Peptides against a protein of PDB entry 6J54. Designs and how they scored, part 112

Target 1, 223 residues: chain A of PDB entry 6J54
Amino acid sequence: NENLFASFIAPTMMGLPIVTLIIMFPSLLFPTPKRLINNRTISIQQWLIQLTSKQMMAIHNQKGQTWSLMLMSLIMFIGSTNILGLLPHSFTPTTQLSMNLGMAIPLWSATVFTGFRYKTKTSLAHFLPQGTPALLIPMLVIIETISLFIQPVALAVRLTANITAGHLLIHLIGGATLALLNINTMTAFITFTILILLTILEFAVALIQAYVFTLLVSLYLHD
Target 2, 42 residues: chain B of PDB entry 6J54
Amino acid sequence: QFQFTGIKKYFNSYTLTGRMNCVLATYGGIALLVLYFKLRSK

## One batch from the design tools (peptide; made by RFdiffusion4, then SolubleMPNN)

Design b2_p12_6_s4 (from b2_p12_6, 7 letters changed)
Fold by OpenDDE base, seed 3:
Structure b2_p12_6_s4 (fold): chain B 223 residues (1-223), chain C 42 residues (1-42), chain A 12 residues (1-12)
Amino acid sequence: as target 1 above (223 residues)
Amino acid sequence: as target 2 above (42 residues)
Amino acid sequence: ALSVLLLVELLA
């Protein structure tokens, strides 16, 4: 049991936390371009960023387009940390609920506040769906209000749960594979195959969760 | 586009202003209830 | 917006 969750403990060296360095490491993988025509690696990165930025910000007006830099940096950060977390003996900061809440709550609050600041009338109206029967108005407004406050929690928990569950599954299936090597080789081969397929799936999940997290923040901004 | 008269003009679930007023009225009602129970206890 | 949110909740 202790071994199962050992990979989720914040790493330290000589009593000093190295998690800060781990969080900062992904930034080294995305260097800023210095030339008009960069190398293939930077060009591909820029292309991906522009592609995702194009489709992500297409739903926003000019004022919403100002969030492009923040949202693109967010998706790159979460995506890169999730992918790096799949490396053997690595620590994934996004498995920590505190980390994800630290991102979700401020971003959600900013989007909600921005909505009330510039679109007060529309934002307040969103608490009541159009065409609601008169008798259901008070209850529905309360439900919509509760739904709003659940958004940051759902945003953080979704990311944490998906990434953490993936790591746990890889650990459990991997451990089962090793345990079955001396018990039943055929079964061990099956579990190993599942482990490989699961690992591939987790790479996809890592990117999808980064995208979903960023997309939802963007959608909250759009209201 | 919608033509409402009387109280329905200000409190309806179809127009933007009406929806906003309904939301504000709901919050106001809840606030009054909370205030009532707070003052009742003391 | 709500429909999109629900769809994302299902897919995520």
Scores: peptide ipSAE 0.198, ipTM 0.837, DockQ to the pose 0.029
Fold by OpenDDE base, seed 2:
Structure b2_p12_6_s4 (fold): chain B 223 residues (1-223), chain C 42 residues (1-42), chain A 12 residues (1-12)
Amino acid sequence: as target 1 above (223 residues)
Amino acid sequence: as target 2 above (42 residues)
Amino acid sequence: ALSVLLLVELLA
């Protein structure tokens, strides 16, 4: 099991944390447009960013759209890191719960604080669903309060668990495939096929989790 | 839409103001309970 | 919002 989790250890080179470089590397994959009409690759990238931006900010008013830059950068960061993490022998920073908490807690707190600051009445009223019987008001308010504090934890754990679980499955199936190559080539081929399908699934999961994380942050901002 | 009178006007689960007041009242009650038990221990 | 959260949680 120690070998299985070795890929999740923060990589260091001669005591120097190369994790910082890994975290910063995705930024190089998104160059800033310098021309009105760029090449096909950059144009597609910008088009995708525009589409996702419009989709994410569709629920927000003008004040909420101020968060567009932050949310788009967040989804691009998480998405790119998750995709890069699927490369062989690569380290995925988003597999670290500490990192995800480091993103979730500040963003969540910012959204909650922004809500209380600009929409105090609505935010306070959100702790009590409309139409609640009078006798259930105190209990429900407490439950909603607890639910609020679980949100950042849920964000971090969801992202961490999904990405980590996917990586573990890929490693396990991959290891099994290699082990079965010398035992039964037919079963090894089957496991390899499963590995390919799983890898494709993990690519989707990587993007979905990035989207969900950003979407939920945006949703919490909208309340 | 809703016509409430008396205490229900300020504490209701339908109006935004009423919901806010209910939440504040709940938090206030919890705070008072915590204070009561804290002072009781001494 | 709750329904969306539940849906997202189900799909994620």
Scores: peptide ipSAE 0.214, ipTM 0.837, DockQ to the pose 0.028
Fold by OpenDDE base, seed 4:
Structure b2_p12_6_s4 (fold): chain B 223 residues (1-223), chain C 42 residues (1-42), chain A 12 residues (1-12)
Amino acid sequence: as target 1 above (223 residues)
Amino acid sequence: as target 2 above (42 residues)
Amino acid sequence: ALSVLLLVELLA
């Protein structure tokens, strides 16, 4: 049990947390373009950012589109950290609930506050869905209020749980494969195949969770 | 599109203003209930 | 809320 969660312990050097450096490392993979016609890698990155930005910000007005930089940086950060976390012997910061809460709560509060500041009537009206029977209004308003406060928790827990669970499965299946190598080679080959398929799935999950996290923040901003 | 008269004009689940008023009324009612129970204990 | 729930169920 101790070895199972060993990979999720925040790494330290001489008692000093090196997690800060690990968190900042993905920034080196996305350099600022300096030329009009950049390298293929940078061009692809900019193209992907342009596509995702166009897709996500299409529902927002001019004020909402000011969040494009924040949202695009968020998806790039979470996506890159999740993908890098799948490297062997790597530490994934997004497996830490504290980090995800640190991202979710401020972003959620900012979106909610922005909504109440600029669209007070609409934001207050969102606590009551349209067409609600009159007798169910008080209960539904309470439920919707509770649902609002669950949003930052859901953002953090969803990301943390998906990435952590994926890492745990990789470790478990990998450990089982190694254990079965000397017991049953055929079964070990099957488990290894499952491990490969699971790894491919986790790459997809890593990107999807980054997208969902950013999309939900964007959706909360749109209200 | 929706035509409401009387109290339904201000408190309805279809118009934006009506929904807002319903939400505010609900919060106000809860606040009054909490205040009532708080003052009742003292 | 329903749209968010449906989106979460579909995407995550």
Scores: peptide ipSAE 0.210, ipTM 0.841, DockQ to the pose 0.029
Fold by OpenDDE base, seed 5:
Structure b2_p12_6_s4 (fold): chain B 223 residues (1-223), chain C 42 residues (1-42), chain A 12 residues (1-12)
Amino acid sequence: as target 1 above (223 residues)
Amino acid sequence: as target 2 above (42 residues)
Amino acid sequence: ALSVLLLVELLA
């Protein structure tokens, strides 16, 4: 059991925090273009970023468009770290709740604060849905306020739980496959096939969670 | 679009200003309740 | 926004 969670321990070498290097490593995979016409790899990356940017920023006005760089960098960071975390013997920083809270809370706070600064009336009105019966107004405002404060927690926990659960399943099924190799070869083959399918699913989950995390932050800004 | 008079003009769940005032009134009420219990304990 | 949040919660 302890060996199962060993992959989630923050790695260090000689007492130095190597996690800093792990976090910075995905940035090397996305170099900045230096030509008007770049190579195929960079062109594809820029094209994908442009498409996702247009999709996410479609709901925002000119003021919200200023957050495009931040949101795109966020999705690229989370997506790349999640994908790299599926490599064998790798450490995924986004499996750490502290990491995700460190991203969720400031971004959420910034969006809420920005809303109160520039859209004060609309932001305050969001605590009460339109057409609410008079008797339910106080209770509904309280519930909506609580819902607001749950948003950063749900944002961080969703990302952490989904990535962590995926990693655990891969380890468990992988361990079961190894244990069944000498017991029943046919069953071991089946479990290995499931492992492959699960890993493919986790690649998709890794990207989806990155997108959802960024989308929700963007949606909070759009309030 | 909605025409309200009296108290409903300022406190309603349909207009933007009315909704805002309802929220502020709710927060004010909660603050008064907290203050009441704070003073009651002493 | 709330409907989108609910949809995301069900899918994610």
Scores: peptide ipSAE 0.235, ipTM 0.830, DockQ to the pose 0.029

Design b2_p12_7_s1 (from b2_p12_7, 9 letters changed)
Fold by OpenDDE base, seed 2:
Structure b2_p12_7_s1 (fold): chain B 223 residues (1-223), chain C 42 residues (1-42), chain A 12 residues (1-12)
Amino acid sequence: as target 1 above (223 residues)
Amino acid sequence: as target 2 above (42 residues)
Amino acid sequence: TLLLLAELLRAL
């Protein structure tokens, strides 16, 4: 059991938390553009950021587009950390629920507060879907209120669970592959193939979860 | 366009203002109930 | 539609 979850323990070196360095490391992968026409790699990165920014902010007005920088930084951070977490022997900070809650709760709170601050009527009205029968109004308002408070938890748990489950699965299949190498090479080959396919899937999941996390925050902001 | 008259004008599930008022009324009612039980338990 | 999208994203 310890071997299964050993990869999820926050790494420390001589009592110093290396996790801080791990969190800061993705920032080094995205250098700021210094030239009008940069290298192909940087240009592609900027292009992707612009495309994702346009897609994410398409549902927002000019006031909502103020959040573009924060949302784009969020998706880049989560995406990069998730992808880096798929490297061998890498620690993924987003596998920690505390990390994801630390992101989800403030962002959710900010979106809700912003909604109540600038769109008070719409935000309050959102607790009651349009066309609700009069008899169901009190119960539905309560349910919708509860649903609101579940949002940050669901946001954090979704990200944590998906990334953690993927890592566990890779670890399990990888361990099974190694164990089967000395037992049956044919089955080990099949298991290894599954591992490769799973790894490819996890790369997609890593990006999707980053996108979903950011999109949901954006959607909550839009109300 | 829905034309509401009387109390339905202020408390309806179709208009934005009506929905808001319904939500506020619900929260107010719950708050009053909680207050009532709190005072009763005292 | 936004609620449906949110639910779809929740299911994802």
Scores: peptide ipSAE 0.126, ipTM 0.821, DockQ to the pose 0.027
Fold by OpenDDE base, seed 4:
Structure b2_p12_7_s1 (fold): chain B 223 residues (1-223), chain C 42 residues (1-42), chain A 12 residues (1-12)
Amino acid sequence: as target 1 above (223 residues)
Amino acid sequence: as target 2 above (42 residues)
Amino acid sequence: TLLLLAELLRAL
């Protein structure tokens, strides 16, 4: 059973946390543009950032658009870490719940506090959906309040669970394929095909989870 | 479109102000209940 | 290529 979770252990060298370097590594993949017409890779990155920025920030007012840098950096960070995590022998920081909570809780709290600060009436009214029967109002307000506090946990757990589950599946199916190579070559080929399809899916999941995490933070900001 | 009179003007689930007041009333009620039990225990 | 894939799979 230790072999299943060995890849999720935080790597250390001589007791020093390498995790910090691993977390910082994705930043090297996104160099700052220095020219008016950048390289193709940088141009593609900027184009993607602009597209996602326009889509995500279209729902926000000018004050909300100030968060564009934070949200775009967040999606780039999570997306890059998730994609890099699919490389062999790679450690994904986003598989650690502590990492994701460390991102989710501050961002969520910031969005909630900004909402209460600038849109107090709307934010308070958000605890009660429109058209609620009068008798259900107290109960529903309580439920909605609880739901609010579950949001940061849901953000962290969703990301952690999806990425971790993907890695576990890849590991298990990969191990199964290797084990079946000496037992039944035909079944091994089938499992290998499944592994390929699964890896493709996990690439998509990696990007989707980054997008969903950022989108939900954005939605909480919008209230 | 929603025209309320009386107490429904201030406490309703349709208007923004009404919803806000309902939420505040709910929190106030909970606070009073907690206060009641706290004072009762003493 | 299969050996490389197998090594990559072992790395996972």
Scores: peptide ipSAE 0.029, ipTM 0.743, DockQ to the pose 0.016
Fold by OpenDDE base, seed 1:
Structure b2_p12_7_s1 (fold): chain B 223 residues (1-223), chain C 42 residues (1-42), chain A 12 residues (1-12)
Amino acid sequence: as target 1 above (223 residues)
Amino acid sequence: as target 2 above (42 residues)
Amino acid sequence: TLLLLAELLRAL
């Protein structure tokens, strides 16, 4: 049913990619502070950014702290796009696997290459867990190598699948609620209650997926 | 601290250097196998 | 309010 997936089609106006504007829109929600003491809303926003930054970068040394700007921009971008995607008639770019792969692959490769450049011994040793029996070493190294290459795919698919599944469930249960409004009001009320609970859950999922995506990129950087 | 002698000093799963050497040896072995099959086909 | 919510749900 194309109708079920209509919300996931990339929006175009007269053949022009409006997707670019949609991707750039969240940046307008985060203005740069111009004063030492800003308004309450900007101060709260900056405070939240500082808290998340301190929490995420606590595992990194001074070299890893250089990635703070990129990781914070990533979590703010994914988080804002996921939250905005829950608005009516909104298109969520993070439901597109191509976009998530476009973020995951370069960031993953950058973290892996950075690890190999600055911590070559530790990065190579990471392919073999400590205490592995001698006979299992070749097999386990191969498995860990395959696991490494699955990381960008898992990173992109996790984000895409979770956000897409949430949107589908909201759409389906919402449609069922509307269909049951005139058939059985009691059942419609139950379905609507489930929809509300699901919507609250999807707000949480939207933030969690943004956090997990950024956290895993950070963990790959830390190795 | 682990004390290893002989080949186990360089190839072990407990020390950082030993783990690195095991990984490199594994990749080297795979590369040699691939090279062997490639040369065998020609 | 319920009708408005229903329209919002349909829009999602």
Scores: peptide ipSAE 0.027, ipTM 0.740, DockQ to the pose 0.016
Fold by OpenDDE base, seed 3:
Order: C-alpha cells, then structure tokens, then sequence
Structure b2_p12_7_s1 (fold): chain B 223 residues (1-223), chain C 42 residues (1-42), chain A 12 residues (1-12)
C-alpha cells in the first residue's frame, strides 16, 4: 500500500524541493513566438490555443474576454502538467489537492467577486431560479448558496480525483501485468492490452480535465 | 411580460428585480435569526 | 441551458 502511493510523494533532492522545478518545467515547452512564421511546433501550439480560445470565449462578452489570457494559460498549465505526469516515474503536481485548491479557490473567488461587481442584480438573482414557487424560495436560496460554496471544492476535488485515480489504476494494472508475466503469458498479454487502452484513456482524461476545469471557471465567470 | 401588482411586484420569482429582492429578503431574515439567537444566548 | 450544461459537466 505504501508503494502504491509512493509516486504521489513530493520529490526532494538533497533536502531541496524540486517540486518548484517540476511546476516550472511546462513553461519551457511553450516558448513565446519571436517570428512572424514560427516553427511547426510553435505554430501548432498557437493554432490550438487560438481554437480553444475561440471556443471558450464564445460564451463571454467583451468584458469577459479580458480573462482569455488567464484562462488559456490555466488550460495550458493544467493540460501540460497532466500529460507530463503520465510519463514513467514522473510526479504530477495536480495530484496534490493543495495545489488544485490553490488554483480553484482564488479563481472561483475572482469570478464570483467580478460577477457581483459588474452584474450585481443578475448575480444575486442567480440564487433563485426563475419560476420557483413562493414557499420554496427560502429553502432554494439557501441550497443555492451552499452550492456556490461547494463549487471551488468540487472543482479542485474533481481534478485531483480524476488524475490520481488514473495514476493509481495504471500502477495497479501495470503491477499486475508484471506479476502475471511468469504465471500466465496469455493473461499477461490481455492485461497489458488493457493497460495500453487505459493509458490512452488517461491521456484523454488529462486533456478533458484541463478543459473542464477552465471551462467551469469560465462558466462561473459568465454565470 | 408578466404583470405583477402589490407585493408580488417586488417579491416575485419571474422578474430579475423580484428575484433579487427575494434573495435579499432571505439573507436578511437569516441574519435577523442569527442575531436573535446571538442576543438570546447572552 | 448553461445551468444544465454545468450540471452535466459536474457529472464528469
């Protein structure tokens, strides 16, 4: 059991935390463009960012589109860290709930406060769905208020749980595959096939969770 | 458009202003209840 | 519709 969770321990080298370097590493993979016509990798990255930006910001007005830079940086950060975390013997910072809470709480609070600042009437009205019967108004307002405060927690826990569960599942099936190699090669081959399919799924999950995280933050901003 | 008269004009679940007032009234009621229990405990 | 979409996304 201890070996199962060993990959989730924050790595240190000579007593110095290397977690900072791991967090900063994805930034090196996305260099700033310096030319009008860039390399293939940079051009593809810019194209992907442009496509995702158009999709994400289509919901927002011009004032909401000011958040495009932060939201795009967020999706690139989470997506890159999640993908890099699927490398063998790598540490994913997004498996740490503290990190995801550190991202979710400020972003959520910023969206909520921005909503109350610029759209006070609409934001307050969102605590009561339209067409609610009169007797259910107080209870529903309370429930919606509680739901609001659960949003940052759900946002952080969703990301941590999905990434952590994927890593654990890969580790368990991988370990089972190695154990079955000397017992039954045919069963080991089946388990290995499942492992490959699972790794492909986890690559998809890594990108989807990054997208969902940023999309929900964006959606909370739009209300 | 919904036409409301009297108290329903200010406290309705259909108009934006009515919904806002209902939310504020609910929070105000909760605040008063909390204040009542706090003063009663003293 | 956005609230419904948000609820569907919460299920993910």
Amino acid sequence: as target 1 above (223 residues)
Amino acid sequence: as target 2 above (42 residues)
Amino acid sequence: TLLLLAELLRAL
Scores: peptide ipSAE 0.089, ipTM 0.815, DockQ to the pose 0.027

Design b2_p12_7_s2 (from b2_p12_7, 8 letters changed)
Fold by OpenDDE base, seed 2:
Structure b2_p12_7_s2 (fold): chain B 223 residues (1-223), chain C 42 residues (1-42), chain A 12 residues (1-12)
Amino acid sequence: as target 1 above (223 residues)
Amino acid sequence: as target 2 above (42 residues)
Amino acid sequence: TPLLLAELLRAL
């Protein structure tokens, strides 16, 4: 059991947390453009950022567009960390619930407060769906209030659970493959094939979870 | 367009203002209930 | 190749 979760322990050297360096490392992978026409790699990167930015911010008005930088930086950070986490012997900070809560709670709070500040009537009205029967109003308002407070928790847990489960599954299937090599090579081949497919899936999951996390934050901002 | 008269004008589940007022009324009611039980336990 | 694969899998 300890071996299964060893990859999720925050690495330290001589008591110094190297997690800080790991968190900062993705920033090195995204250099700022220096020229009008950059290298192909940088151009593709900027193009992807622009596309994702346009898609995510399409639902927001001009005031909501001010969050574009924050949301795009968030998706790039989570996406890059999740992808880097699929490297061998890598540590993904997003597997730590504490980190994800540290991102989810402030962002959620900011969106909720922003909603109450600029869209007070609409935000309060969202606690009661339109057309609700009069007798169900008190109960439904309570449920919607509880639902609101569950949002940051669900946001953090979703990201943490998906990334952690993926990593755990890769380790389990990988370990099973190694164990089966000396027992049944044919079964080992099957498990290895599953491992390959799983790793491909996890690459997709890594990006999807980053997108979903950012999208939900954006959606909460839109109310 | 919904035409509401009387109390339904202010407390309805269709208009934005009505929904807001219903939410506020619900929170106010809960707060009063909590206050009542808190004072009763004393 | 199996040994290399095993080492790679251990690294994962």
Scores: peptide ipSAE 0.029, ipTM 0.747, DockQ to the pose 0.015
Fold by OpenDDE base, seed 3:
Structure b2_p12_7_s2 (fold): chain B 223 residues (1-223), chain C 42 residues (1-42), chain A 12 residues (1-12)
Amino acid sequence: as target 1 above (223 residues)
Amino acid sequence: as target 2 above (42 residues)
Amino acid sequence: TPLLLAELLRAL
């Protein structure tokens, strides 16, 4: 079990934390455009950002669209870190629950407070679904209040669990494939095929979790 | 669309104002209960 | 090829 979780240990070099450098590395992959007509890579990146921005911000009013920069930076950060984490011998910071909580709690708090500030009546009304029978009102309000406070935890745990589980599965199936190479080549080939399919799935999961994380933050803002 | 009279006008689960008042009343009730138990313990 | 694949899997 210790070997399974070795890839999740925060890396240090000569006693210095290189985790900071790992977190900052994705920023180098998205340089600021300098030209009106950019290179193919930058143009594709801008196109993807525009598409995702239009999709995610379509539900928001003009006031909510001011959050577009932060939400797009968030999805790019989480997505890039998750994809880079699938490289061999790489450390994925988003596997650390502390990091994800560090992102989820402030963003959730900001969305909740923003909602209470600008849409106080609507935000308070969200604790009670429309058409609730009178006798169920107190209990349902309590449940909805508890549900609100679970949101940041669920947001962080969802991201952490999905990314961590994917890494563990790749490691386990990869190890099983190597162990079966000299035992049964045909079975090893089957497990290798599963590994390939799993890696493709994990690439998709990496992007989906980034999208879901950002989308949920956006939805909490919209209420 | 929704016609409410009396107490239902202010405390209903259909209108925005009614829902808000129900939530506030619930929180107020909980706060009073907590206060009661706190004062009783002392 | 088998050695390369084994090394790649070990790197995971």
Scores: peptide ipSAE 0.022, ipTM 0.741, DockQ to the pose 0.015
Fold by OpenDDE base, seed 4:
Structure b2_p12_7_s2 (fold): chain B 223 residues (1-223), chain C 42 residues (1-42), chain A 12 residues (1-12)
Amino acid sequence: as target 1 above (223 residues)
Amino acid sequence: as target 2 above (42 residues)
Amino acid sequence: TPLLLAELLRAL
């Protein structure tokens, strides 16, 4: 059904990709601090960034902590785009698999190469879990190697699927609510209540998926 | 914690070096197999 | 309110 996926089509104006502007828009919500004591909005943002930075980067050494800016910007970008995508008539760039692959593959590659660059022995040893029976070593190494290459795909698909599914559910339940208004008002009210609860859940999912995406990238960096 | 002697010293699933060597040996074996089949096809 | 709700739902 074309109507179900109409909201996921990349918007264009006169053939020009306005998607670029949509992707860049969340950056306007995070202005650079200019004062020692900023306003409440910026202070809250900085506080949240500090909290997430502390807990996420605590497992990394000094070299890994150099990624703090990248990871924090990533979580803020994905989180903001996901939240903004829940607004009516909003296009969510993270519903596009190409967008998420564009983020996941380079970041994953960077983490993997960084691991091999600085922790070659540990990275190679990571392909074989500790305590593996000797007879299963070749098979398990192959499986773990395949698992490594699935990681960027899993990152992208997880984010894409969760956000897309959420939008689809909101659309479907919303459409069902409207359709039931003239059929059964009581059922429509129940459906609307479900829609509200689902919307609240999707706000949480939007933030969780941003966090999980960033966390896994960070975890891959840590090896 | 783990003490290995002989071949197990270099190829084990417990030590870091042992695990690394096992992985390298596996990749080497696969590479040799691929090479064998490639040469056999010629 | 029903009209506003309908518009909101349509916007989804």
Scores: peptide ipSAE 0.027, ipTM 0.747, DockQ to the pose 0.015
Fold by OpenDDE base, seed 5:
Structure b2_p12_7_s2 (fold): chain B 223 residues (1-223), chain C 42 residues (1-42), chain A 12 residues (1-12)
Amino acid sequence: as target 1 above (223 residues)
Amino acid sequence: as target 2 above (42 residues)
Amino acid sequence: TPLLLAELLRAL
């Protein structure tokens, strides 16, 4: 039904794309600090960013830590957009596969090229795991090569599918609860309880998917 | 830690250089196969 | 309350 997928259509006003404003909106939620000792809210945000940064960048060398700013901005962007997307009548850009591919492909290609540029021997050797029997070497190299090219697709589709499926499920169960209100109040109450639990789960999924997306990008950088 | 002799020195699944050479050899083999079939078709 | 709940569910 068109009503089910209406929330996934890119909004426009007076022929102008509002999608750009929606994408830029999360940046307003994270103001830049001006003082050495800031307000409590800003201090908590910075503390969270520092914790996540230390956790994610612990795997990287000194050269790899230069990507810390980009990766932290990425996780904050995806996480904030996913959470805001759970609001009623909201549009989530991350539900669009084009958006996620637009992020995944360049980041993946950049990590692969940087790997080949600075760690050429290690990157080429990564196509063959250690201790592989001699007879399986050609087949395994082919499989690993195919796996490499699937990485950007899997990265984008994972994020898109998880967020989109969550939204659809909330709409379906929400619609079912409304339909059952006058038919059977007990079943409507049960479905409503499920809806609440599902929405809580989707908040967690929103953050997890942002983390996984960024972590995988960082992992590809580390090789 | 690993000591290999002969062809195994250059083509092994344990050393970094050996793994790299195996990968390059497989890509080269595939490229030659594709080239062979392309030339055979003509 | 049921009307508010219905409107909330409709908005979702």
Scores: peptide ipSAE 0.026, ipTM 0.737, DockQ to the pose 0.014

